# Designs tried in a protein design run: peptides against a protein of PDB entry 3HUF. Part 20

Target 1, 320 residues: chain A of PDB entry 3HUF
Amino acid sequence: MWIIEAEGDILKGKSRILFPGTYIVGRNVSDDSSHIQVISKSISKRHARFTILTPSEKDYFTGGPCEFEVKDLDTKFGTKVNEKVVGQNGDSYKEKDLKIQLGKCPFTINAYWRSMCIQFDNPEMLSQWASNLNLLGIPTGLRDSDATTHFVMNRQAGSSITVGTMYAFLKKTVIIDDSYLQYLSTVKESVIEDASLMPDALECFKNIIKNNDQFPSSPEDCINSLEGFSCAMLNTSSESHHLLELLGLRISTFMSLGDIDKELISKTDFVVLNNAVYDSEKISFPEGIFCLTIEQLWKIIIERNSRELISKEIERLKYA

## One batch from the design tools (peptide; made by RFdiffusion4, then SolubleMPNN)

Design b1_p10_2_s1 (from b1_p10_2, 6 letters changed)
Fold by OpenDDE base, seed 4:
Structure b1_p10_2_s1 (fold): chain B 320 residues (1-320), chain A 10 residues (1-10)
Amino acid sequence: as target 1 above (320 residues)
Amino acid sequence: ISEEDLEEEE
């Protein structure tokens, strides 16, 4: 999201969020969803127009800012952005930091991009929320992205957390739920005066972790917790692979259980399967090795004695 | 430069 603040109390000492939309900026405008009052005699009554575009698909993957357009409204002294005069037709900016000077005002408006990129665990929730979040200047998507800052967990009562949720947790993404999204949907007016009124996702995350026994206390409790172990991964997602890597596992990837020979079994501690394969192929499991799902593995990983638990399962089948 | 010393914009 774009946040603006300014020096010299020209924004009344407050920061505000600029959502996608158009803003008239000047001395003689009233702060609302389309106007930014700047208190200085050195600026025009209507000085500039700011236009913030909705996030692009690229922004979801890069964490880039919503495009910020600045147009001078034919003022006497013009408008500058990053010490460069804004062109007559306006200019567009993709920099994460903008120093906006209105006329000869000695104080600048500082616009900065606060990265917020929300990944959804399921397409239904994305479909429900994407439009509203995009109107907040928040890029959204389903695919894993290095730019992802937040992850929406689907609250299904009594279900195990998904691989996506597990991976999001381990990569230190802030996990949020629908309650946080609902709260975000209400903030547009309140944050005009004070950007600090934006709800803190970390509190939501803390509550999720506290109230759900499927989460360890921290990602650090699980990261590299299985260092030194080796697994074979069958018919799993890319997220599953990345998850297993974060656990410190050496991973061999196979397409079929039939690809697991005696040599591989001798070097592999366990086989990781997706739920569908695990349920359908139980009869076809290799002898002398145990197979488990990611969800079963996760249940072990969240335990304090995860290494011991895994070791016991490995030993049980090597000597059977 | 104090704002008071600046020319007012129209």
Scores: peptide ipSAE 0.039, ipTM 0.735, DockQ to the pose 0.420
Fold by OpenDDE base, seed 1:
Structure b1_p10_2_s1 (fold): chain B 320 residues (1-320), chain A 10 residues (1-10)
Amino acid sequence: as target 1 above (320 residues)
Amino acid sequence: ISEEDLEEEE
């Protein structure tokens, strides 16, 4: 989201979130959802127009800002952004930091981008929330992104957490739920005057983790916890691979169970399968190898003695 | 230049 602050009390000492939309900026406007009052004698009554666009798909992957357009409203002394005069037809900016000078005002409006990108675990929730979140200037998507800051967990009562949720947790993404999204939607008006009123997602995350026994106390408890072990996995998802990497596993990939030869078995401590393959092919598993699902692996890795547990399971099947 | 010394924008 875009946040503006200013020196010299020209914004009355307040920080403000700018959501996607259009704002008239000037000395003789009243602060509301479409106006920004700036207090300076050197600023026109109506000085500039700020237009913030909704996030692009690219912004979700890059964590880039919503496009920020500035237009001077035919003022005497013009408008500058990052010390450059705004063109007569206005200019658009994708920089994460904008110093906006209105006329000869010695104080600048500082606009900075606070990155927030929300990944969804399922398309249904994305479909439900994407429009509202985009109107907050929050990029949304389904795929993993290096720019992802938050992950929406689907709360299905009694279901195991998804691989996406597991990976988001280990990646130290802030896991949130629909309750947080609802809360976020309600504060839109209140944060106009004070950007500090933005709800803390970290508190929501802490509450989720505390109240769900499917999570360890911290990602650090699981990261590299299986260092020194080797696994083979069916090449089904990038998230699964990344998850196993974060556990410190050496990973081999295969395309079918038939590709699991004696050489692979000799180098592999266990095989990780998706639920569908595990359930359908459990009767045809190669001899002498421990096969488990990611969910079964997760149940092991969240335990304090995960290394001992996995070792026991490996041994049990070697001697069986 | 003090802000007070600046001409008002039109």
Scores: peptide ipSAE 0.038, ipTM 0.732, DockQ to the pose 0.455
Fold by OpenDDE base, seed 5:
Structure b1_p10_2_s1 (fold): chain B 320 residues (1-320), chain A 10 residues (1-10)
Amino acid sequence: as target 1 above (320 residues)
Amino acid sequence: ISEEDLEEEE
């Protein structure tokens, strides 16, 4: 989201969130969802137009800002952004920090991008929320992104958390739920004059972790917890691969259970499968190797004695 | 342009 602040109390000492949309900026406008009052004698009654675009798909992957367009409204002294005069037709900016000077005002409006990228685990939930979140200037998506700051967990009562949720947790993404999204959607009008009123997702996250026994206390409890073990991975999920890497596992990737020969069994502590493959192939598992799902592995990993538990399972099958 | 629409020179 774009946040604006200003020096010299020209924004009345308040920060504002600029959601996607168009804003008339000037001395003689009233603060609302489409107007930004700036208090200075050196500023025209209607000085500039700010236009913030909705997030692009690229912004989701890069964490880049919504495009910020500035147009001078034919003022006497013009408008500058980052010391450059805004062109007569307006200019567009993708920088994360903008110093906007209106006329000869000695104080600048400082616009900065607060990165918030929300990944969804469920496409249906993305479809439900994406439009509203994009209107808040929040890029959304399903795919893993290094720019992801938040991850929406699907609340299925009584179901195991998904691989996506597990991975989001381990990569230290703030896990949120639908309740947070609802709350976030309601604050749009309240944060116009005070950007500090934006809900803190960390409280939501803490509550999720506290109330769900499927989470360890911290990602650090699981990261590298299986260092020194080796696994074979028989799935095409990139998230599963990255999850196993974060556990400190050495990973060998295979396309078929038929690729598991005696040599591989000798070098591999266990085989990790997705649920579909596990359920379909459980009758044909190679002898002498421990096969489990990511979800089964997760249940072990979240235990305080995870290394001992996994070792016992490995030993049980090596000596069977 | 009314004088009132002019930016005051600081």
Scores: peptide ipSAE 0.037, ipTM 0.718, DockQ to the pose 0.185
Fold by OpenDDE base, seed 3:
Structure b1_p10_2_s1 (fold): chain B 320 residues (1-320), chain A 10 residues (1-10)
Amino acid sequence: as target 1 above (320 residues)
Amino acid sequence: ISEEDLEEEE
């Protein structure tokens, strides 16, 4: 989200969130959803127009800001952004930090981008929330991104957490739920005058972790916990691969269970399968290898003695 | 620069 602050109390000492939309900025406007009052004698009654665009798909992957357009409203002394005069037709900015000078005002409006990118685990939830979140200037998507700051967990009571949720947790992404999204939707008007009124996602995350025994206390408890072990997995999911890498596993890939030959078995401690393959082919598992799902692996990983548990399972099947 | 020189008279 874009946040503006200003020096010299020209914004009355308040920070403001700028959602996607158009704002008239000037001395003689009243603060509302489309106006930003700036208190200075050196600023025109109607000085500039700010236009914040909705996030692009690229912004989701890069964590870049919503495009910020500035137009001077034919003022005597013009408008500058980052010490450059705004052109007559306006200019667009993708920098994360903007110093906006209105006329000869000695104090600048400082706009800064607070990165928030929300990944959804479920496409149905994305479809429900994406429009509303985009109108808040929040990029959304389904795919993993290095820019992802938040991950929406689907609350199905009693179900195992998804691989996406596991991976998000290990990546130290803030896991949120629908309750947080609802809260975000309600605060849009209240945060106009005070950007600090944005709900804390960390509180939501803490509550999720506290109320769900499927999460370890910290990602650090699981990261590299299986260092020195080797696994093979079906080449189906990038998230699954990355999850196993974060566990410290050496990973071999295969295309089908039939590709699991003696050579692969000789260098592999266990085989990780997705649920569909595990359920369909459990009768035809290769002999002499321990096969498990990612969810089964996760249940072991969250235990304090995960290495010992894995070792026991490997030994059990090696001698069966 | 007088304050007056800073005032954008609309």
Scores: peptide ipSAE 0.039, ipTM 0.726, DockQ to the pose 0.390

Design b1_p10_2_s2 (from b1_p10_2, 6 letters changed)
Fold by OpenDDE base, seed 1:
Structure b1_p10_2_s2 (fold): chain B 320 residues (1-320), chain A 10 residues (1-10)
Amino acid sequence: as target 1 above (320 residues)
Amino acid sequence: IKEEDLEEEE
């Protein structure tokens, strides 16, 4: 989201969130959802127009800011952004930090981008929330992104957490739920004039983890916990691969169970399968190798003695 | 330039 603050008292010492929309900026406007009052003698009654665009698809992958348009409203002294005079037709900015100078005001409005990018595990949840979140200037998507700051966990009562959720946890993404999204939506108006009122997602995350026994206490408990072990994985999911990498596993990939030869078995401690393959192919598992699902692996890795547990399972199946 | 020394813009 865009946040503005200013030097001196020109914004009355307040930080303000700029959601996607249009704002008239000037000395003789009243602060509301579409106006920003700036208190300086050298600022015109109506000085500039700020327009914040909704996030692009590219912004989801890059964590880039919503496009910030500035137009001078035909003022005597003009408007500058990053020491450059705004053109007569206005200019658009994609920089994360903007120093906006209105007229001859000695104090600048500092606009900065606070990165928030929400990945959804569930396409239905994305469909439900994307529009509202985009109107908050929050990029949203389903695909893994290095720009992802938050991950929406699918709450299905009685189901295991998804691979996406597991990976989001291990990569230290803040896991949130629908309750947090609802909260974000309701506070939109209240946070306009005070950016400090933005809800802390980290508290929501801590509560989710505390109340769900499917999570370890921290990602650090699981990261590299299986260092020195080797696995083979069916090449079906990038998130699964990345998850196994974060566990410190050496990973070999295969396309079918038939590709698991004696050489691969000799170098592999266990085979990781998706649920569909695991359930359908149980009868055709190679002899002398431990096969498990990601969910079964997750149940092992969240235990304090994960290395001992997995070693016992490997031994059990090598001699079976 | 001090704020106090600025001319008021219309």
Scores: peptide ipSAE 0.109, ipTM 0.842, DockQ to the pose 0.552
Fold by OpenDDE base, seed 3:
Structure b1_p10_2_s2 (fold): chain B 320 residues (1-320), chain A 10 residues (1-10)
Amino acid sequence: as target 1 above (320 residues)
Amino acid sequence: IKEEDLEEEE
């Protein structure tokens, strides 16, 4: 989201979140959802128009800012952004930091982008929330992104966490739920005068982790915990591959169980299968290799003695 | 330039 603050007292020492929308900036406007009061002698009654666009799909993947448009409202002294005079028709900016000078005011408005990108594990949840979150200037999507800051898990009591949730956790993404999204939807008005009133997702995350025994104490407990082991996996999920990489595994890929030859078995400690393949092909697993699902692997990984547990299972099946 | 020394914009 865009946050503005200013040098001196021109914004009365307050920080403000700017959501997608249009703002009239000037000395003789009242602070509201569409106006930003700035106090300086050199600032026009109505000085500039700020327009923040909704996030693009590209912004979700890059963590880039919502486009920030600045237009001078035909003022005597003009408007500058990053020391450059704003053109007559206005200019658009994609920089994460904007220094906005109104007229001859010696104090600048500093706009900075605080990245928040929400990945959804569930497409139905994305469909429900995407519009509202985009109106907050929050990029949303389903696909993995290096820019992802938050991950929405589905609150299904008693279900195993998804691979997406596991991966999000190991990536140190803040896991959130629908309750946090509901709270976010209410903050638009409260954060106008104080950007610090933006709800912290970390409390939600801590509560989720604390109340769910499927999470380890920290991502660090699992990252590289299986260093030195080798696995093979079906080449179907990028998230699954990345998850296994974060565990420190050497990974080989195959397209079918029939591709698991003696050479692959000789170099592989275990095979990771998706649930569908695991359940359908249990009777046809290659001899002499340990096969498990990601969910089964995860249950081992969250244990303190994960390496010993894996080693025991490998030994059990090699000699059976 | 100090804020105090600025001309008021009309």
Scores: peptide ipSAE 0.103, ipTM 0.841, DockQ to the pose 0.495
Fold by OpenDDE base, seed 4:
Structure b1_p10_2_s2 (fold): chain B 320 residues (1-320), chain A 10 residues (1-10)
Amino acid sequence: as target 1 above (320 residues)
Amino acid sequence: IKEEDLEEEE
């Protein structure tokens, strides 16, 4: 999201979130959803127009800012952005930090991009929330991205957390839920006066972790916890692979259970399967190897003695 | 430059 603050009292000492939309900036405008009052003698009654575009798909993957357009409204002293005079037709900016000087005002408006990029685990939830979040200047998507700051966990009562949620947790992404999204959607008007009124996702995250026994205390408890072990995985999802990598596992991939030969078994401590394959093909599991689902693995890795637990299971099946 | 010393823009 774009946040503006200003030097001195030209923004009345307040910070404001700028959502996608158009803003008239000037001395004689009233602060509202489309106007930014700036108090300085050298600022025109209507000085500039700011236009913030909705997030692009690229912004979801890069964590780049919503495009910020500045147009001078034919003022005597013009407008500058990052010490450069805004062109007659306006200019567009993709920099994360903008120093906006209106006229001869000695104080600048500082616009900065606060990175917020929300990944959804569930396409239905994305479909429900994407439009509203995009109107807040928040990129959204389903695919894994290094730019993701937040991850929406689907609240299914009584289900294990998804691989996406597990991976998001290990990546130190702030896990949020629909309650946070609902709250976030209500703040649009309140943040006009004070950007600090934006709800902190960390509180939501802390509550999720505290109230759900499926999470370890920290990602660090699980990261590299299985270092030195080797697994074979059915080539299913990239997220599953990345999850296993974060556990410190050496990973071999296979396409079918039939590809699990003696050589692979000799080098592999356990086989990771998806739920569908595990349930359907349980009778066809190779002898002498520990097969488990990612969800079963997760239940082990969140335990303090995860390495011991896995070792015991491996040994049990090698000598069985 | 003090704000007080700035010319008022129309």
Scores: peptide ipSAE 0.102, ipTM 0.840, DockQ to the pose 0.489
Fold by OpenDDE base, seed 2:
Structure b1_p10_2_s2 (fold): chain B 320 residues (1-320), chain A 10 residues (1-10)
Amino acid sequence: as target 1 above (320 residues)
Amino acid sequence: IKEEDLEEEE
């Protein structure tokens, strides 16, 4: 989201959130959802127009700001952004920090981008929330992104957490739920004049982790916890591969169970399978190798003695 | 320049 602050008292000492939309900026406008009052003698009654665009698909992957357009409203002294005069037709900015000077005002409006990028675990929830979140200036998507700051967990009571949720946790994204999204929707109007009123996602995250026994206490407890072990997996989801890498596993990939030869078995401590393959092919598993699902592996890695537990399971199958 | 010394824009 864009936040504006100003030097001196030209914004009355307040920070303001700018959602996607159009704002008239000037001395003789009243603060509302489409106007920003700026108090200085050198500022025109109607001085500039700010237009903030909705997030692009590129912004989801880069964590870049919503495009910020500035137009001078034919003022005597003009408008500057980052020491450059705004052009006659207006200019668009993608920088995360903007210093906006209105006329000869000795104080600048400082606009800065606070990154928030929300990944969803399922397309149905994305479809439900994307429009509302985009209107907050929050990019949304399904695919993994290095810019992702938050991850929406599905509330299915009694189900195991998904691989997406496991991976989001280990990569230190803030896991949130539908309750937090609903809260964001309700506070939109109240946070216009005070950026500090934005709800804390970390509190939501802490509550999710505390109330769900399927999460470890911290990502750090699981990262590299299986260092020195080797696994093989079906060439399935990229998220599954990245999850196993974060556990510190050496990973070999195969295309079918028939590709599991004696050489692979000799170098592999266990085989990770998806649920569908595990259930359908359980009778045809190679002898002398431990096969498990990611969900079964997750139940082991969240335990404090995960290395001992997995070692015992490997030994049990070598002697069986 | 002090803000007090700035000309008012109309």
Scores: peptide ipSAE 0.108, ipTM 0.841, DockQ to the pose 0.551

Design b1_p10_2_s3 (from b1_p10_2, 5 letters changed)
Fold by OpenDDE base, seed 5:
Structure b1_p10_2_s3 (fold): chain B 320 residues (1-320), chain A 10 residues (1-10)
Amino acid sequence: as target 1 above (320 residues)
Amino acid sequence: VKEEDLEEEE
């Protein structure tokens, strides 16, 4: 989201969130959802127009800012952004930090991009929330992205957490739920005066983790917990691969269960399968190898004695 | 330039 603050008292000492939309900036406007009052003698009654675009798909992957357009409203002293005079037709900016000077005001408006990028675990939740979140200047998507700051967990009562949720947890994203998104939607009017009124997702996250026994106490409890073990997996999902890498596993990939030969069995401690393959192919599993799902593996890795548990299962099948 | 020394923009 874009946040503005200013030097001196020209913004009355307050920070403000700028959502996607258009703002008239000037000395003689009243602060509301479309106006920013700036107090200085050298600022015109109506000085500039700020326009913030909705996030692009690229912004979801890069964590880049919503495009920020500045237009001078034909003022006597003009407008500058990052020490450059704004052109007569206005200019657009993709920099994360903008120093905006209105007229001869000795104080600048500092606009900065605070990255908030929300990944969804399922397309249904994305479809429900994406429009509203985009109107807050929050990029959203389904695919894994290094720019993701938050991950929306599906509250399915009685279901195991998804691989996406497991991976989001281990990569130290803030896991949130629909309750946080609902709360976030209510603060839009309040944060126009004070950006500090943005709800803290960390409290939501702490509550989710505390109330769900499917999470370990910390990501650090699981990261590299299986170092020294080797697994093989079907080339199914990037998230599954990255999850297994974060566990410290050496990973071999195969395309079919038919590729699990004596050589592969000799090099691997266990085979990781998705639920669909596990259920459909259970009868055709190769002898002498431990096959499990990611969900079964997760149940082991969240235990304090995960290494001992895995070792026992491997031994049981090697000597059977 | 101090804010006090600025002319009021019309």
Scores: peptide ipSAE 0.096, ipTM 0.839, DockQ to the pose 0.567
Fold by OpenDDE base, seed 3:
Structure b1_p10_2_s3 (fold): chain B 320 residues (1-320), chain A 10 residues (1-10)
Amino acid sequence: as target 1 above (320 residues)
Amino acid sequence: VKEEDLEEEE
């Protein structure tokens, strides 16, 4: 989201969140959802127009800002952004930091981008929330992105966490739920004058982790916990691959169980399968290799003695 | 430039 603050008292020492929309900026406007009062002698009654666009799909993958448009309203002294005079038709900016000078005001409005990018675990939740979140200037999507700051898990009591949730956790993404999204939807107006009123997702995250025994105490407990082991994985999911990499595993990929030859078996400690393949092919697993699902692996890696547990399972099946 | 020394915009 865009946050503005200003030097001196021109914004009365307040920070403001700018959601996607249009704002008239000037000395003789009243602060509301579409106006920003700025107090200086050299600032026009109506000085500039700020227009913040909704996030693009590219912004979801890059963590880039919503486009920020600035137009001078034919003022005597003009408007500058990053020391450059705003063009007659206005200019658009994609920089994360904007220094906006109105007229000859010695104090600048500083606009900065605070990245918030929400990945959803399921398309239904994305479909439900994407529009509202985009109107907050929050990029949303389903696919993994290095720009993701938050991950929405579906609260299904008694279900195993998804691979997406596991990976999000290990990536140190803040896991949130629908309750946090609902809360975000209610605070839009309250954060206009005070950016500090933006709800902290960390409390929601802490509550999710605390109330779900499927999470380890920290990502650090699992990251590289299986260093030195080798696995083979069906080439079906990039998230699954990245998850196994974060565990410190050496990964070989295969397209079918039939591709698991003696050479691969000799170099592989275990095979990781998705649930569908595990359930369908359980009767046809290659001899002399330990096969498990990601969810079964997850249950092992969250234990304090994960290395010992996995070693015992490997030995048990190698000599069976 | 001090704020006090600024020309007021009309």
Scores: peptide ipSAE 0.097, ipTM 0.838, DockQ to the pose 0.550
Fold by OpenDDE base, seed 2:
Structure b1_p10_2_s3 (fold): chain B 320 residues (1-320), chain A 10 residues (1-10)
Amino acid sequence: as target 1 above (320 residues)
Amino acid sequence: VKEEDLEEEE
């Protein structure tokens, strides 16, 4: 989201969120959803137009700002952005920090981008929320991205957490739920005058972790917890692969259970399978290898003695 | 320049 503040009390000491939309900026406008009053003698009654675009798909992957357009409204002294005069037709900016000077005002409006990118675990939730979140200037998507700051967990009461949720947790993404999205939708009008009124996602996250026994206390408890162990997995999910990497596992991939030969068994402590393959092929598992699901592995890794637990399971099946 | 010394724009 874009946030503006200003020096010299020209914004009345307020920090304001700018959502996607158009704003008239000047001395003789009233603060509302489409106007920004700036108090200085050298600022025109109607001085500039700010236009903030909705997020692009690229912004979801880069964490870049919504495009910020500035147009001077034919003022006597013009408008500058980052010490450059705004062109006659207006200029567009993708920098995360903008210093906006209106006329000869000795004080600048400072615009800065606060990155927020929300990944969704399922397409149904994305379809429900994407439009509203985009109107807040928040990029949204399904695919993993290094720019993702938040992850929406699907609340199915009584179900195990998904691999996507497990991975989001381990990569230190703030996990949120539908309750936080509801709060974001309700605060849009109230945060216009005070950016500090934005709900704290970290408080939502802490509450999710505290109330769900399927999470460890921190990602750090699980990262590299299985260092020195080796696994094999079906080449079916990139998220599963990245999850196992974050556990510190050495990973071998195979295309079918028939590819599990003596060589693979000799270097592998256990085989990780998806639920469908585990349930359908359980009778055909190779002898002398421990096979488990990601969900079964997750139940082990969230325990404080995860290394001892997994070692005991490996031993039990080698001698069975 | 102090804000007080600035010309008022119309």
Scores: peptide ipSAE 0.096, ipTM 0.837, DockQ to the pose 0.548
Fold by OpenDDE base, seed 1:
Structure b1_p10_2_s3 (fold): chain B 320 residues (1-320), chain A 10 residues (1-10)
Amino acid sequence: as target 1 above (320 residues)
Amino acid sequence: VKEEDLEEEE
């Protein structure tokens, strides 16, 4: 989201969130959802127009800002952004930091991009929330992205957490739920004039983790917890691979159970399968190798003695 | 330039 603050008292000492939309900026406007009052003698009554676009798909992957357009409203002293005069037709900016000078005002409006990028675990929730979140200037998507700051957990009562949720947790993404999204939507108007009123997603995350026994206390409890072990996985998802990497596993990939040869077995402590393959192929598992699902692995990983538990299961099935 | 030294823009 875009946040503006200003030097001196030209914004009355307040930080303001700028959501996607159009704002008239000037000395003789009243602060509202479409106007920004700026108090300086050298600022025109109606000085500039700020237009913030909704996030692009690219912004989801890059964590880039919503495009910020500035137009001077034919003022005597003009408008500058990052010390450059705004062109007669206006200019668009993709920089994360903008120093906006209105006229001869000795103080600048500082606009900065606070990155918030929300990944969804399921397309249904994305479809439900994407429009509203985009109107908040929040990029949204389904695919893994290095720019993601938040991850929406699918709340299905009594289901295991998804691989996406497991991976989001281990990569230290803030896991949120629909309750947080609803809260974000309700506070939109209240945070316009005070960016400090933005709800803390980290508190929501802590509450989710505390109230769900499927999570360890910290990602650090699981990261590299299986260092020194080797696994083979069915080439199904990139998230599954990345999850296993974060556990410190050496990973080999295969396309079918038939590709699991004696050489692979000799180098592999266990095989990770998806649920569908695990359930359908149980009878066809190679002898002398421990096969498990990611969800079964996760249940072991969240235990304090995960290494001992895995070692016992490997031994049990290797000698069975 | 100090704010106090600025002329009001119309």
Scores: peptide ipSAE 0.098, ipTM 0.840, DockQ to the pose 0.556

